# Designs tried in a protein design run: peptides against a protein of PDB entry 5T59. Part 9

Target 1, 112 residues: chain A of PDB entry 5T59
Amino acid sequence: TTPTMQSTSLLTEHLGYPPISLVDDIINAVNEIMYKCTNAMEKYLMQRNIIGKKDFSDEIKIGTAKLESLLENSVDKNFDKLELYVLRNILSIPSDLLEENRFRLLHHEKLV
Target 2, 90 residues: chain B of PDB entry 5T59
Amino acid sequence: EHIRFQRLVQVCNKALEESIRKLQSWEKIHECFPNYGQTREGIENLTVCQQQVIKLWSNLSRVEFDAIFHERSIEEKLNQLDDLINKARS

## One batch from the design tools (peptide; made by RFdiffusion4, then SolubleMPNN)

Design b1_p9_2_s4 (from b1_p9_2, 4 letters changed)
Fold by OpenDDE base, seed 5:
Structure b1_p9_2_s4 (fold): chain B 112 residues (1-112), chain C 90 residues (1-90), chain A 9 residues (1-9)
Amino acid sequence: as target 1 above (112 residues)
Amino acid sequence: as target 2 above (90 residues)
Amino acid sequence: RKLVDGDLL
């Protein structure tokens, strides 16, 4: 079930922010972590780029770029799934409650 | 009773675990460094690199995700949501 | 938001 405008509004009021904002925070965080990891890998290996008087700098740069691409693809895939699941199954309001004007419950809870 | 926050943590962990799985493959790592990985020292360096990046991934994710959850008060909000839903169905 | 810095080793 796709989130409705009504559910989004109600959840925004409850959370103090739109549901998508949480997902955005998570995705932005993992992306930054991803690049920190790949950058660290490259730097670590580049400090060890010479073996047996051979310079492997070019191979290291290409190799780490490939690993970055692999990680990017995996992150995108898995966190797209996460986004859908969170918005549909966690940050969601059952349809029966929407029909019963759950809006009242949210307001009531804030007042209590 | 309170299930939504637990599910959030679970799906986050799953996404993180699945995302790093490719880097856990030694074969894939080695394929990216075909000549470098044919040297003893290269293999050693790649092994350490692989192990440490996985740890870095885990540690950074734990710290940052916990910070997000705290800043967004998401556990409290999801628990409240569970309570509201349960109350409405009573 | 700035992430916590980390390195290998």
Scores: peptide ipSAE 0.126, ipTM 0.944, DockQ to the pose 0.031
Fold by OpenDDE base, seed 3:
Structure b1_p9_2_s4 (fold): chain B 112 residues (1-112), chain C 90 residues (1-90), chain A 9 residues (1-9)
Amino acid sequence: as target 1 above (112 residues)
Amino acid sequence: as target 2 above (90 residues)
Amino acid sequence: RKLVDGDLL
């Protein structure tokens, strides 16, 4: 069920770009979003770092870093799964069609 | 008849939801700020922060993923792929 | 592609 070179070539022709390019866009986007979120959290709390006579700046920096790490681990795990699923089950040509040479339909439709 | 694009959206949403789940836990948030969270004002700030970051996550992901899908014309391409496969199997 | 800027409000 692993994508083949033939499948990749056919899908690249159909899509106008390699299937992996879509996944790369998605993963790059979520990583950017992740760091925007954690940065926003830190800035928000750092603007509110003093409660009474106590300065919590150090605790805030450490705490937000921990949350960032937690989010990073979760994002990596879940989007690695997503990558595999998308490439195997969504951006894929069923093997039975390749075996029966029915993938030619892609070329036929493009030429007609 | 068209199934691939809706599956793409579903798995993207699932990945996003699973990724943010830990931050949805008040306990996880609070434990990262053990002293700050012992103050009334600190709790209030953390509560607002948690709520707003989750919204930010949702809004940014929606906008960015929709932009990617549009730029890649992925709905149209996946629908065409479904049609080609269905035609080949008929 | 231009990314959307977001902040905590």
Scores: peptide ipSAE 0.120, ipTM 0.944, DockQ to the pose 0.030
Fold by OpenDDE base, seed 2:
Formats: structure tokens, sequence, C-alpha cells
Structure b1_p9_2_s4 (fold): chain B 112 residues (1-112), chain C 90 residues (1-90), chain A 9 residues (1-9)
């Protein structure tokens, strides 16, 4: 079930930030990590680009780019799934509680 | 009783593990460097590279995700959410 | 967090 406006508002109040913000942080982080990894691979191999009399620089650049693409696709796929799951199943409020009582409870707990 | 944060960690780990899965394939690594990988030295370099990048992925993700979770106080907030839900149903 | 020059780790 897709999160409702009500649940989003309640969760935002509870969390102190919109639920999507957490997901954004996670996704941004993994993207940064991804490129750090691919960059590291390229640099490592480029420092070892010559074997014998042959320079493999071009092959290394192409190869690492392919790996980057492969990783990008996988990250996108898996973290899209993660986003959906987190927002729908973790950062969610059961529908039966999306009533006045839930709101009052959150308000009460916040004040205590 | 407190389940949401555990699930968050689990799905994060799963996403990370599945994302790096293709880099764990030697075949996929090697095919990206068909000529380089035909040399002994090239194979050695690729082997080290593969092993290290996987470790780097794991280490960086652990550090960064833990930082996010801390900054967002998500464990506490999710535990509280669980408690609120349970209380509401009692 | 920083990469070591010449090495992945």
Amino acid sequence: as target 1 above (112 residues)
Amino acid sequence: as target 2 above (90 residues)
Amino acid sequence: RKLVDGDLL
C-alpha cells in the first residue's frame, strides 16, 4: 500500500523529518560509495596498465566503465526495491490506526 | 516487539549484498578485461582488485549507513513507532 | 573513507 498523506504527516512529526529523507540519505550514500569503488578500481588498474611491452590503458578504461555501468544498474534496481519496501512497510502506519486515536496518541506522547 | 529497525537493517544489507553480487563474479570481471586478463600479471591484478573493491564496498557502506542511522536517530524512532502502534492496539 | 593512493584498501 502506498503511504497516505496522513501517514506521511504523522511520521514526519514523529521522526522530525519526512520519511523520504531517510531513503534519500541512503540512496545518496550508496551512490557515492559506488563511484568511489569504481574510481578506486580504475586507479588501481591504471597504475598497473603496462604489462610487458603492452599498454592496456584503453582496455582498462573501457572495462572499468563497463563494470561501473553494471554496478549502477544493480544499485538502481535493488535500492529502488529498498525504497518501496522502507516507505511501505517500515516507515508506515497501519491503516487501522490512521484515525483520530493515533493522532492523539502521538500528540500525547510527544507532550509527555 | 521491536521489529522495524531490524527490518531496515536487513533490507539495507540485502540491497547492498545484491548490488555487489555481479562484481563478485570473476567471470564478469574477466570479460571486461579480455586481453588484460590473458596475462598472468593481469589476472593477479584483477584478482586483487576484485577482492579489495568488495571489501571497500562493505566497509564504506557500513560506516556511512551507520552514520545515517545515527544522525536520523532511526533506531530510537522506529522503536518508538513500534511501541506506539502496540499501545494503540492494546 | 578516503582511498589510499595506489591501493583500494
Scores: peptide ipSAE 0.122, ipTM 0.943, DockQ to the pose 0.024
Fold by OpenDDE base, seed 1:
Structure b1_p9_2_s4 (fold): chain B 112 residues (1-112), chain C 90 residues (1-90), chain A 9 residues (1-9)
Amino acid sequence: as target 1 above (112 residues)
Amino acid sequence: as target 2 above (90 residues)
Amino acid sequence: RKLVDGDLL
């Protein structure tokens, strides 16, 4: 199930980049989005931190930090699964194609 | 015939949906703001915040992931990979 | 209610 060096090499040639690069782009993007979301949430609530005569700034900061942690944990868990699935099942070459004759087919297709 | 790109989109969507699930829980949102959420205005603010952050998550992920897929030409490359595999097995 | 100039989006 683990990608082989041969598979990685062939896929890199086919894609024009290593398979892991796509996964890295996806993970980096979701992490950036995650922090944009939590930052927006904090800013929105901090603009509304005073209700009546009470200042809830400290509670808002703590609460948004808790939500950020929850989101971080969930993102890490789910996108670790995604990474494994993509590299093993999507960006993969079946073992029956990891033969000399099949390698030529991939190279031939590139040259034509 | 072409299955890999569809699967990529599916697993990306699944990961995004599962990741945001906890923020979709009003109970989890409210418990993070126990005193703020006891006020009428606080509840209203949290409700709007929850709704909009989920929309922001969805919109940003759609735009960014589509950009990645385009920049990496991944649909074309995965379709070609499917074709190569199918051709080799024929 | 939503405030137009105060929206997250």
Scores: peptide ipSAE 0.113, ipTM 0.941, DockQ to the pose 0.018

Design b1_p9_3_s1 (from b1_p9_3, 4 letters changed)
Fold by OpenDDE base, seed 2:
Structure b1_p9_3_s1 (fold): chain B 112 residues (1-112), chain C 90 residues (1-90), chain A 9 residues (1-9)
Amino acid sequence: as target 1 above (112 residues)
Amino acid sequence: as target 2 above (90 residues)
Amino acid sequence: TKKARELLS
């Protein structure tokens, strides 16, 4: 089920931050890692750009760019799925806890 | 009874593994460097590069994700959430 | 991401 405003509020209170903030951290981290990886690849190969009498610098730049694009697409796809799953299934409150009396329970437990 | 954090870790790992899957393909790597990869030395360089980037991906993701989980206290919070849910249903 | 959030809205 789709998260409600109530569930978001309750989770925010429980977590101390909005659920989306965790996802944002994850997404930002993987993006940073992704570019570090592709940069490392390019740097490594560019240090080895000459073989014999031929300079492969242009091919290396193009090739690493292609790999970067490939990785970007894959990261986007998989972490979109992750975001959806986390927000719907992990950082979620069951309907039975969305009842008024259950809201009180959550508040009570927090205060105790 | 505590299942949410485990699931979080699982889906994170899955996303990371699936994301790097294409870079694990030698064919795809070689395809991006058609002439470079026709040389012996080029093949060697690409092979090492592929292995190293995969390791880098794994290591960085582990360190960074663990840091996030710690900073957000997510294991504790998710465990507490599980407990609250279970208590409410009892 | 933007797409995922839209799906959740």
Scores: peptide ipSAE 0.131, ipTM 0.937, DockQ to the pose 0.496; fails the geometry check
Fold by OpenDDE base, seed 4:
Structure b1_p9_3_s1 (fold): chain B 112 residues (1-112), chain C 90 residues (1-90), chain A 9 residues (1-9)
Amino acid sequence: as target 1 above (112 residues)
Amino acid sequence: as target 2 above (90 residues)
Amino acid sequence: TKKARELLS
């Protein structure tokens, strides 16, 4: 079930912010974390790029880039699913509450 | 019964876990460093790196997500939503 | 957070 404009409005009123804002915060956070992780990984390995007399810098750069891509793809996939689930199943108003009488109840609770 | 916040936490944890899963694969890590990983020191470095990045992932996500949840008062709001729904259905 | 950022040092 796709969120309706009505549910979005009600939830925005209840939350004090649009439901999508929470999801945006989560996704932005994980993206930041992702790049921090991959950057740290590259730095760690680049500090250890020479083994014996061989310099593995190029391989490390390529390898970490591959891992970054791998992680990026996985993050995108899983958090897209998360977004859909949260907006549809967690930050949602059941259909029985979308009726006028139930709508008034939500407003009443806010005013009291 | 309050269920929505618990679900939020669960799905966040699941997404985080699933996202990092491939990096938890030693095979995947090693494949990215075929020559580096042929050396003893390389293997050791990759092993430590893998472990540490997973820990970093876990720790950062915990801190940041908790901060978001707090700033958005989402537990309280979701509990209230549950209560409203239950009340409406009674 | 500070501690976490130092894990790969």
Scores: peptide ipSAE 0.112, ipTM 0.935, DockQ to the pose 0.021
Fold by OpenDDE base, seed 5:
Structure b1_p9_3_s1 (fold): chain B 112 residues (1-112), chain C 90 residues (1-90), chain A 9 residues (1-9)
Amino acid sequence: as target 1 above (112 residues)
Amino acid sequence: as target 2 above (90 residues)
Amino acid sequence: TKKARELLS
């Protein structure tokens, strides 16, 4: 089930931020990490680009780009799944808590 | 009793593990460097590079994700959510 | 993080 507007509002109040913001932080972080890893890999190999008087710079650049693409695709796929799971199953409010009486409970607990 | 935060950590770890899995394949790494990987030194360099990038991935993700969880107070908030749900159902 | 990066270089 997709989160409702009401659920989002209640969770935003509880968290102090919209649920999607947490997911955004996670995704932004992994993307940054990904590019740091690929950049480091390229630099490491480029420092070792000459073997037996042969220059492999072009091959290294192409190869690291391919690996970057491979990692990008995997990250996108897996963290899209993560986003859906988190928003649907972790940062979610059961339907019974969306009723008026349960809504009061959430507000009451916040104020006490 | 408190299950949501544990699940969050689990799914994050799973996503990270699955994302790096392809880089753990030596065959895939070698295929990207067909001529470079035909040299002894090239193989050695690729091997070290592969091992270290995986380690870097793990270390950076641990540090950054923990920072996010702390800044967002997500463990506390999810525990509170669990408690509220359990209380409402009792 | 910086230390980790240096390990690869």
Scores: peptide ipSAE 0.137, ipTM 0.936, DockQ to the pose 0.020
Fold by OpenDDE base, seed 3:
Structure b1_p9_3_s1 (fold): chain B 112 residues (1-112), chain C 90 residues (1-90), chain A 9 residues (1-9)
Amino acid sequence: as target 1 above (112 residues)
Amino acid sequence: as target 2 above (90 residues)
Amino acid sequence: TKKARELLS
């Protein structure tokens, strides 16, 4: 199920930041890592672009771009799943804690 | 007793592993460089490139994700959340 | 190796 505003507010209070901020950090990090990897790969191969009398620069650029696209698609797919899972199952408050009598528990623990 | 942080680490690792899986395929790598990969030197270069990029992926992700988890104090916060949930259910 | 360092740099 989708997190409620109440859950988000309580978790924000508990965490000190909105739950989505953690997910954003993770996704931003993996995207940065992804492009660092593909950039490194291209540069490595471009330094080795000539074999014998043939220049493979064009093939290397195209090939690396294809691999980047492949990786990008996979990252997007898998981390979209991760986002949903984290927000729904990890950074979530069970319904029993959202009941009126249990709702006070989070506030009580924070104040003590 | 504390399960949420373990789950977070697990799903992060799974996402990272699934994301890099296609680059772990030599066939897929070779297909992107059909002529370059027909040369001995090309094969050698691609082999090294494949191995090292996978290592780079692993190392960078470990360092960056650990930094995020630390900066967000997420292990402590998730453990506290588990404790609150368990207490409420008792 | 030198090759590894070049890629990881």
Scores: peptide ipSAE 0.124, ipTM 0.935, DockQ to the pose 0.017

Design b1_p9_3_s2 (from b1_p9_3, 5 letters changed)
Fold by OpenDDE base, seed 4:
Structure b1_p9_3_s2 (fold): chain B 112 residues (1-112), chain C 90 residues (1-90), chain A 9 residues (1-9)
Amino acid sequence: as target 1 above (112 residues)
Amino acid sequence: as target 2 above (90 residues)
Amino acid sequence: TERARKLLS
């Protein structure tokens, strides 16, 4: 079941913000965290780029980039699933509540 | 009775866990640094790096997600939603 | 957050 315009409106009224805003916050946060992690990895290893007399800077840069790509792909995949699940199953209104009489309940609770 | 917020936390944790899973693989890490990882010091550095980045991932996500949940009052709102649904069905 | 940022330091 996909979110309807009606459910979105009701949830927006209830939450005080559109449901998608929560998901956006989550996804934006994890993306930021992701790049902080990969950046930290690169910096950590670049501080340790010389082993003996050999400089591994190039390999480190390439390697961390590969890990970043790997993490990006995984984050995208898993949080796309999360978005769908949250919007469809958590931030959702059951069909039985979308009836006119049930719709009144949500509005009534807010006004009382 | 209140299930939605619990589900939110669960799916967030699952997404975070699944996302970091490949970085938890030593083999995957080592593959990215084939020559560096052939040295003793390199292995040690990679090991520490792997452990620390996973911790960083966990800590940052916990702090940031909790902040989001608080700012959005999502636990309260989802509990209220559960209550409304239950009331409507009674 | 600042504490976490120093984990790899």
Scores: peptide ipSAE 0.151, ipTM 0.940, DockQ to the pose 0.021
Fold by OpenDDE base, seed 5:
Structure b1_p9_3_s2 (fold): chain B 112 residues (1-112), chain C 90 residues (1-90), chain A 9 residues (1-9)
Amino acid sequence: as target 1 above (112 residues)
Amino acid sequence: as target 2 above (90 residues)
Amino acid sequence: TERARKLLS
């Protein structure tokens, strides 16, 4: 089941921000971390690009790009799953609390 | 009693662990550097690089995700949500 | 993937 507008509104009021904002932060963070990792890897190897009399700079650039692609694909897959799980199962309100009388109760609890 | 924040941490850790899985494979690393990895020095460099990038991934993820959770007060908010739900059902 | 690209833009 997908989150309802009512659920989103209630959670936004409770959290102080829309639930999707948390997921956005998480996904933005992991993407930043991902590129920091691949950049660091390329720089490390490029500082060690010559072995004997051979220059492996081109191979290193291609190889690190391939690893970046592998990591990108994995991050996309796993954090898409994470987004769905968080929004549907963690940042969710049970249906029984979405009834009109329960909705009023939630507001009452916040205001007192 | 309080379950939502625990689940959030678990799913985040799982996603991070599964995402880095490919880089943890020496075979995957080596195949990207077929000639470089045929040299002794190349193998040594790749080995160190692999270890360092995995550590960097782990450390950065821990620091950044903890910062997000703190800035969003998500543990407190999820605990309150659990309490609210439990109260409504009692 | 599309969502991620938008977030990074």
Scores: peptide ipSAE 0.072, ipTM 0.938, DockQ to the pose 0.102
Fold by OpenDDE base, seed 3:
Structure b1_p9_3_s2 (fold): chain B 112 residues (1-112), chain C 90 residues (1-90), chain A 9 residues (1-9)
Amino acid sequence: as target 1 above (112 residues)
Amino acid sequence: as target 2 above (90 residues)
Amino acid sequence: TERARKLLS
């Protein structure tokens, strides 16, 4: 089940922002963290690119890029699941509360 | 009574844990550096790198997610939501 | 190791 317009409106009123905004913040944050991590890995290894008389710079660049791709795929997969779960099960209003009588209760509480 | 915020934290932690799992595999790390990882020094460097990046992932995510939760007042809002739901069902 | 830690923090 997907959130309804009514649910979104009520939650926006309650939260002070649309529910999706929280998810956006989370996803944007993890993406930033991801690239900080992979960048740090590359920089660390590139400072240690020469072993003996051999330069491993090219291998390091390719290898870190591969790891970045692996991490990107995993982040995308897992945080897509997170988005669905949060919007459906956490930032959601049960159907019984969307009935007319219960809907009035939510507004009443807001005005008290 | 209050369940939504703890669930939010749980699913965030789960997503973070699942996302970094592949980097926790030494075999996968080593496969990305087949020649570099055949040297003693290379292995040592990769070992330190793997360990530290995992720590960086954990630390940055903790700080950033806590900041988001605070800025959005999400614990308070979710607790209030739980209370509203429970009241409506009483 | 301390230097390494700083580079990845």
Scores: peptide ipSAE 0.150, ipTM 0.938, DockQ to the pose 0.017
Fold by OpenDDE base, seed 1:
Structure b1_p9_3_s2 (fold): chain B 112 residues (1-112), chain C 90 residues (1-90), chain A 9 residues (1-9)
Amino acid sequence: as target 1 above (112 residues)
Amino acid sequence: as target 2 above (90 residues)
Amino acid sequence: TERARKLLS
């Protein structure tokens, strides 16, 4: 099930920010970390590109790019699932609280 | 009683773990460097690289995610949400 | 090893 507009509004009021903002922070962070990792790998190996008399620079660049693509695909897949799960199951309002009397309760708790 | 924040941490850890799983495969790493990995020094370099990047992934994600959780006060907010829901159902 | 760790951090 997909979060409703009403649920999003209530959660935004409770959190002080839209639920999606948290997910955005998480996804942006992991993407940044991902590229830091792949960059570090490339830099490390490029400093060790000569073995004996052979220069492996081209192979290292291609290989690191392949690993980056592999990691990108995995990150995208897994964090898309995370986004869906978080928004639907963690940052969610149960249907029984989506009633007029329950809305007042949430507002009351905020004011008290 | 408080379950939402625990679940958030769990699913974040799961996503991070599953995302890095491919890099934990030596076979996949070696496949990307077929000739480099046929040398003794190349194997050594790839081994160290693999180990260190996995550690880097783990450390950076821990630090950054904890910072996000703190900035968003998400543990407190999720605990409050749990309390509100439980109170409403009591 | 220490050098390697430093380079990847």
Scores: peptide ipSAE 0.159, ipTM 0.939, DockQ to the pose 0.017

Design b1_p9_3_s3 (from b1_p9_3, 6 letters changed)
Fold by OpenDDE base, seed 4:
Structure b1_p9_3_s3 (fold): chain B 112 residues (1-112), chain C 90 residues (1-90), chain A 9 residues (1-9)
Amino acid sequence: as target 1 above (112 residues)
Amino acid sequence: as target 2 above (90 residues)
Amino acid sequence: TDRARKLLA
């Protein structure tokens, strides 16, 4: 079930922020973490780029780039799923609470 | 019963775990460094790198996600939401 | 965070 405008409004009132803001924070965080990880890998290996008399710098750069792409794809896939799940199943208002009487209950609780 | 925050934590952990899974594959790592990984030292370096990046991933995500959850007061808010739902259904 | 940043040295 797709979130409704009513649900979004109610949740925004309850949370103090739109539900999507939480998801945005999560996704932004993981993206930052992802690039920190790949950058760290590259730096680590580049500090160890010479084995014997052979310089593996080019291979390391290409390899870490491939790993970054791999991780990017996986992050995108899994956190897209997360976004959908969170917005639909966690940050959601059940249909029975979307009725007028239930809506008033939510407002009442806020005012009390 | 409070269930939503627990679910949030679970799905976050799942997404993090699934995202890093391919980097947990030695085969995938080695494939990216075909010649480097043919050397003893290269293998050792890749092994350490793999282990450390996974730890880095885990630690950073824990810290950052906990911070987000705290800043957004999401546990409290989700618990309240559960309570509201339960109350409405009673 | 600082601790985690130092994991890969």
Scores: peptide ipSAE 0.174, ipTM 0.942, DockQ to the pose 0.021
Fold by OpenDDE base, seed 2:
Structure b1_p9_3_s3 (fold): chain B 112 residues (1-112), chain C 90 residues (1-90), chain A 9 residues (1-9)
Amino acid sequence: as target 1 above (112 residues)
Amino acid sequence: as target 2 above (90 residues)
Amino acid sequence: TDRARKLLA
């Protein structure tokens, strides 16, 4: 189920930051890593672009771009799933703790 | 009793592994370089490149994700959350 | 790590 506003507020109080912030950090990181990887691939191959008398620079550029796209699609798919799972199942508060009495308990435990 | 952080690590690893899966396919790599990959030297270069980029992916992700987890104190916070939940249910 | 660095280099 989708996190409620109450859940988000409680988790934000507990974490010191909104739950989505963690996910954002993760996704931003993997995106950065992704482009570092593809850039490294391109550079590596471009340093080896000539074989014999043939220059493969154009093919390398196109090929690495294709791989980048492939990786982008996969990253998007898998980390969308991750985001959903983390927010719904990891950074979540069970329904029994979303009752008024349980809210007080959480606040009490935080303050003690 | 502490399960949330473990799950976080697991799903992160799974996402990373599944994301890089296609680059682990030699067929897909070769397909992107049809003529380059028809040369012996090209094949060698692609092979090394593939191996190294996979390692780079793994190493960078480990370092960066660990940094995030540390900066966000997420293990501690998730453990505390588990404890709170368990206590509330007792 | 060494190979990763090599690729980045």
Scores: peptide ipSAE 0.191, ipTM 0.942, DockQ to the pose 0.019
Fold by OpenDDE base, seed 5:
Structure b1_p9_3_s3 (fold): chain B 112 residues (1-112), chain C 90 residues (1-90), chain A 9 residues (1-9)
Amino acid sequence: as target 1 above (112 residues)
Amino acid sequence: as target 2 above (90 residues)
Amino acid sequence: TDRARKLLA
């Protein structure tokens, strides 16, 4: 089930931030890590670009770009799934808690 | 009783593990460097690079994700959510 | 983070 506006509002109040913000932080972090990794690979190999008096710089640049693309695709796929799971199954409120009486409970607990 | 935070950690780890799986394939790495990988030194460099980048991936993700979880107080908030749900159902 | 990057370099 897709989160409702009411669920989002309640969770935002509980968390102090919208649920999507957590997911955004996670995704932004992994993207940053991804590019740090690929950049490091390129730099490492470029420092070792000459073997037997042959310069492999062009091949290294192309190869690392391909690896970056592979990693990007995998990250996008897996963290899209993560986003859906987190928002639907972790940062979610059961339907019974969306009723008026249960809504009060959430507010009451916050204030106590 | 408290299950949501555990699930969050699990799915994060799973996503990280599945994402790096492509780089764990030596065949895929070698295919990206067909001529470079035909040299002894090239193979050695690629091997070291592969191992170290996987380690870097793991270390960076651990540090950054833990920081996010702390800054967002997500363990506490998810535990509270579990408690609220359980209380409401009793 | 910087230390980890240096390990690869």
Scores: peptide ipSAE 0.186, ipTM 0.942, DockQ to the pose 0.020
Fold by OpenDDE base, seed 3:
Structure b1_p9_3_s3 (fold): chain B 112 residues (1-112), chain C 90 residues (1-90), chain A 9 residues (1-9)
Amino acid sequence: as target 1 above (112 residues)
Amino acid sequence: as target 2 above (90 residues)
Amino acid sequence: TDRARKLLA
């Protein structure tokens, strides 16, 4: 199920930041890593672009771009799933804790 | 008793593994460089490139994700959350 | 190898 505003508020209070902020950090990090990897790959091959008398620069650029697209699609797919899972199952408060009598427990523990 | 942080690590690792899986395929790599990969030197270069980019992916992700987890104190916070949930259910 | 190090930044 989708997180409620109540859950978000309580988790924000507990974490010191909104739950989505953690997911944002993770996704931003993997995107940065992805482009670092593809950039490194292109540069490595471009330094080795000539074999014999033939220059493979164009093929390397196109090929690396294809690999980048492949990786990008996979990252997007898998980390979209991750976002949903984390927000629904990890950074979540069970319904039993959202009951009025249980709701006070989170506040009580923080104040003590 | 504490399960949420373990799950977080697991799903992060799974997402990273699934994301890089296609680059682990030599066939897919070779297909992107059809003429370059027909040369001996090209094959050697692609082989090294494939191996090292996978290592780079692994190393960078480990360092960056650990940094995020530390900065967000997420292990401690998730353990506390588990404790609160368990207490409420008792 | 040195070649590998270059890729690993």
Scores: peptide ipSAE 0.190, ipTM 0.941, DockQ to the pose 0.017

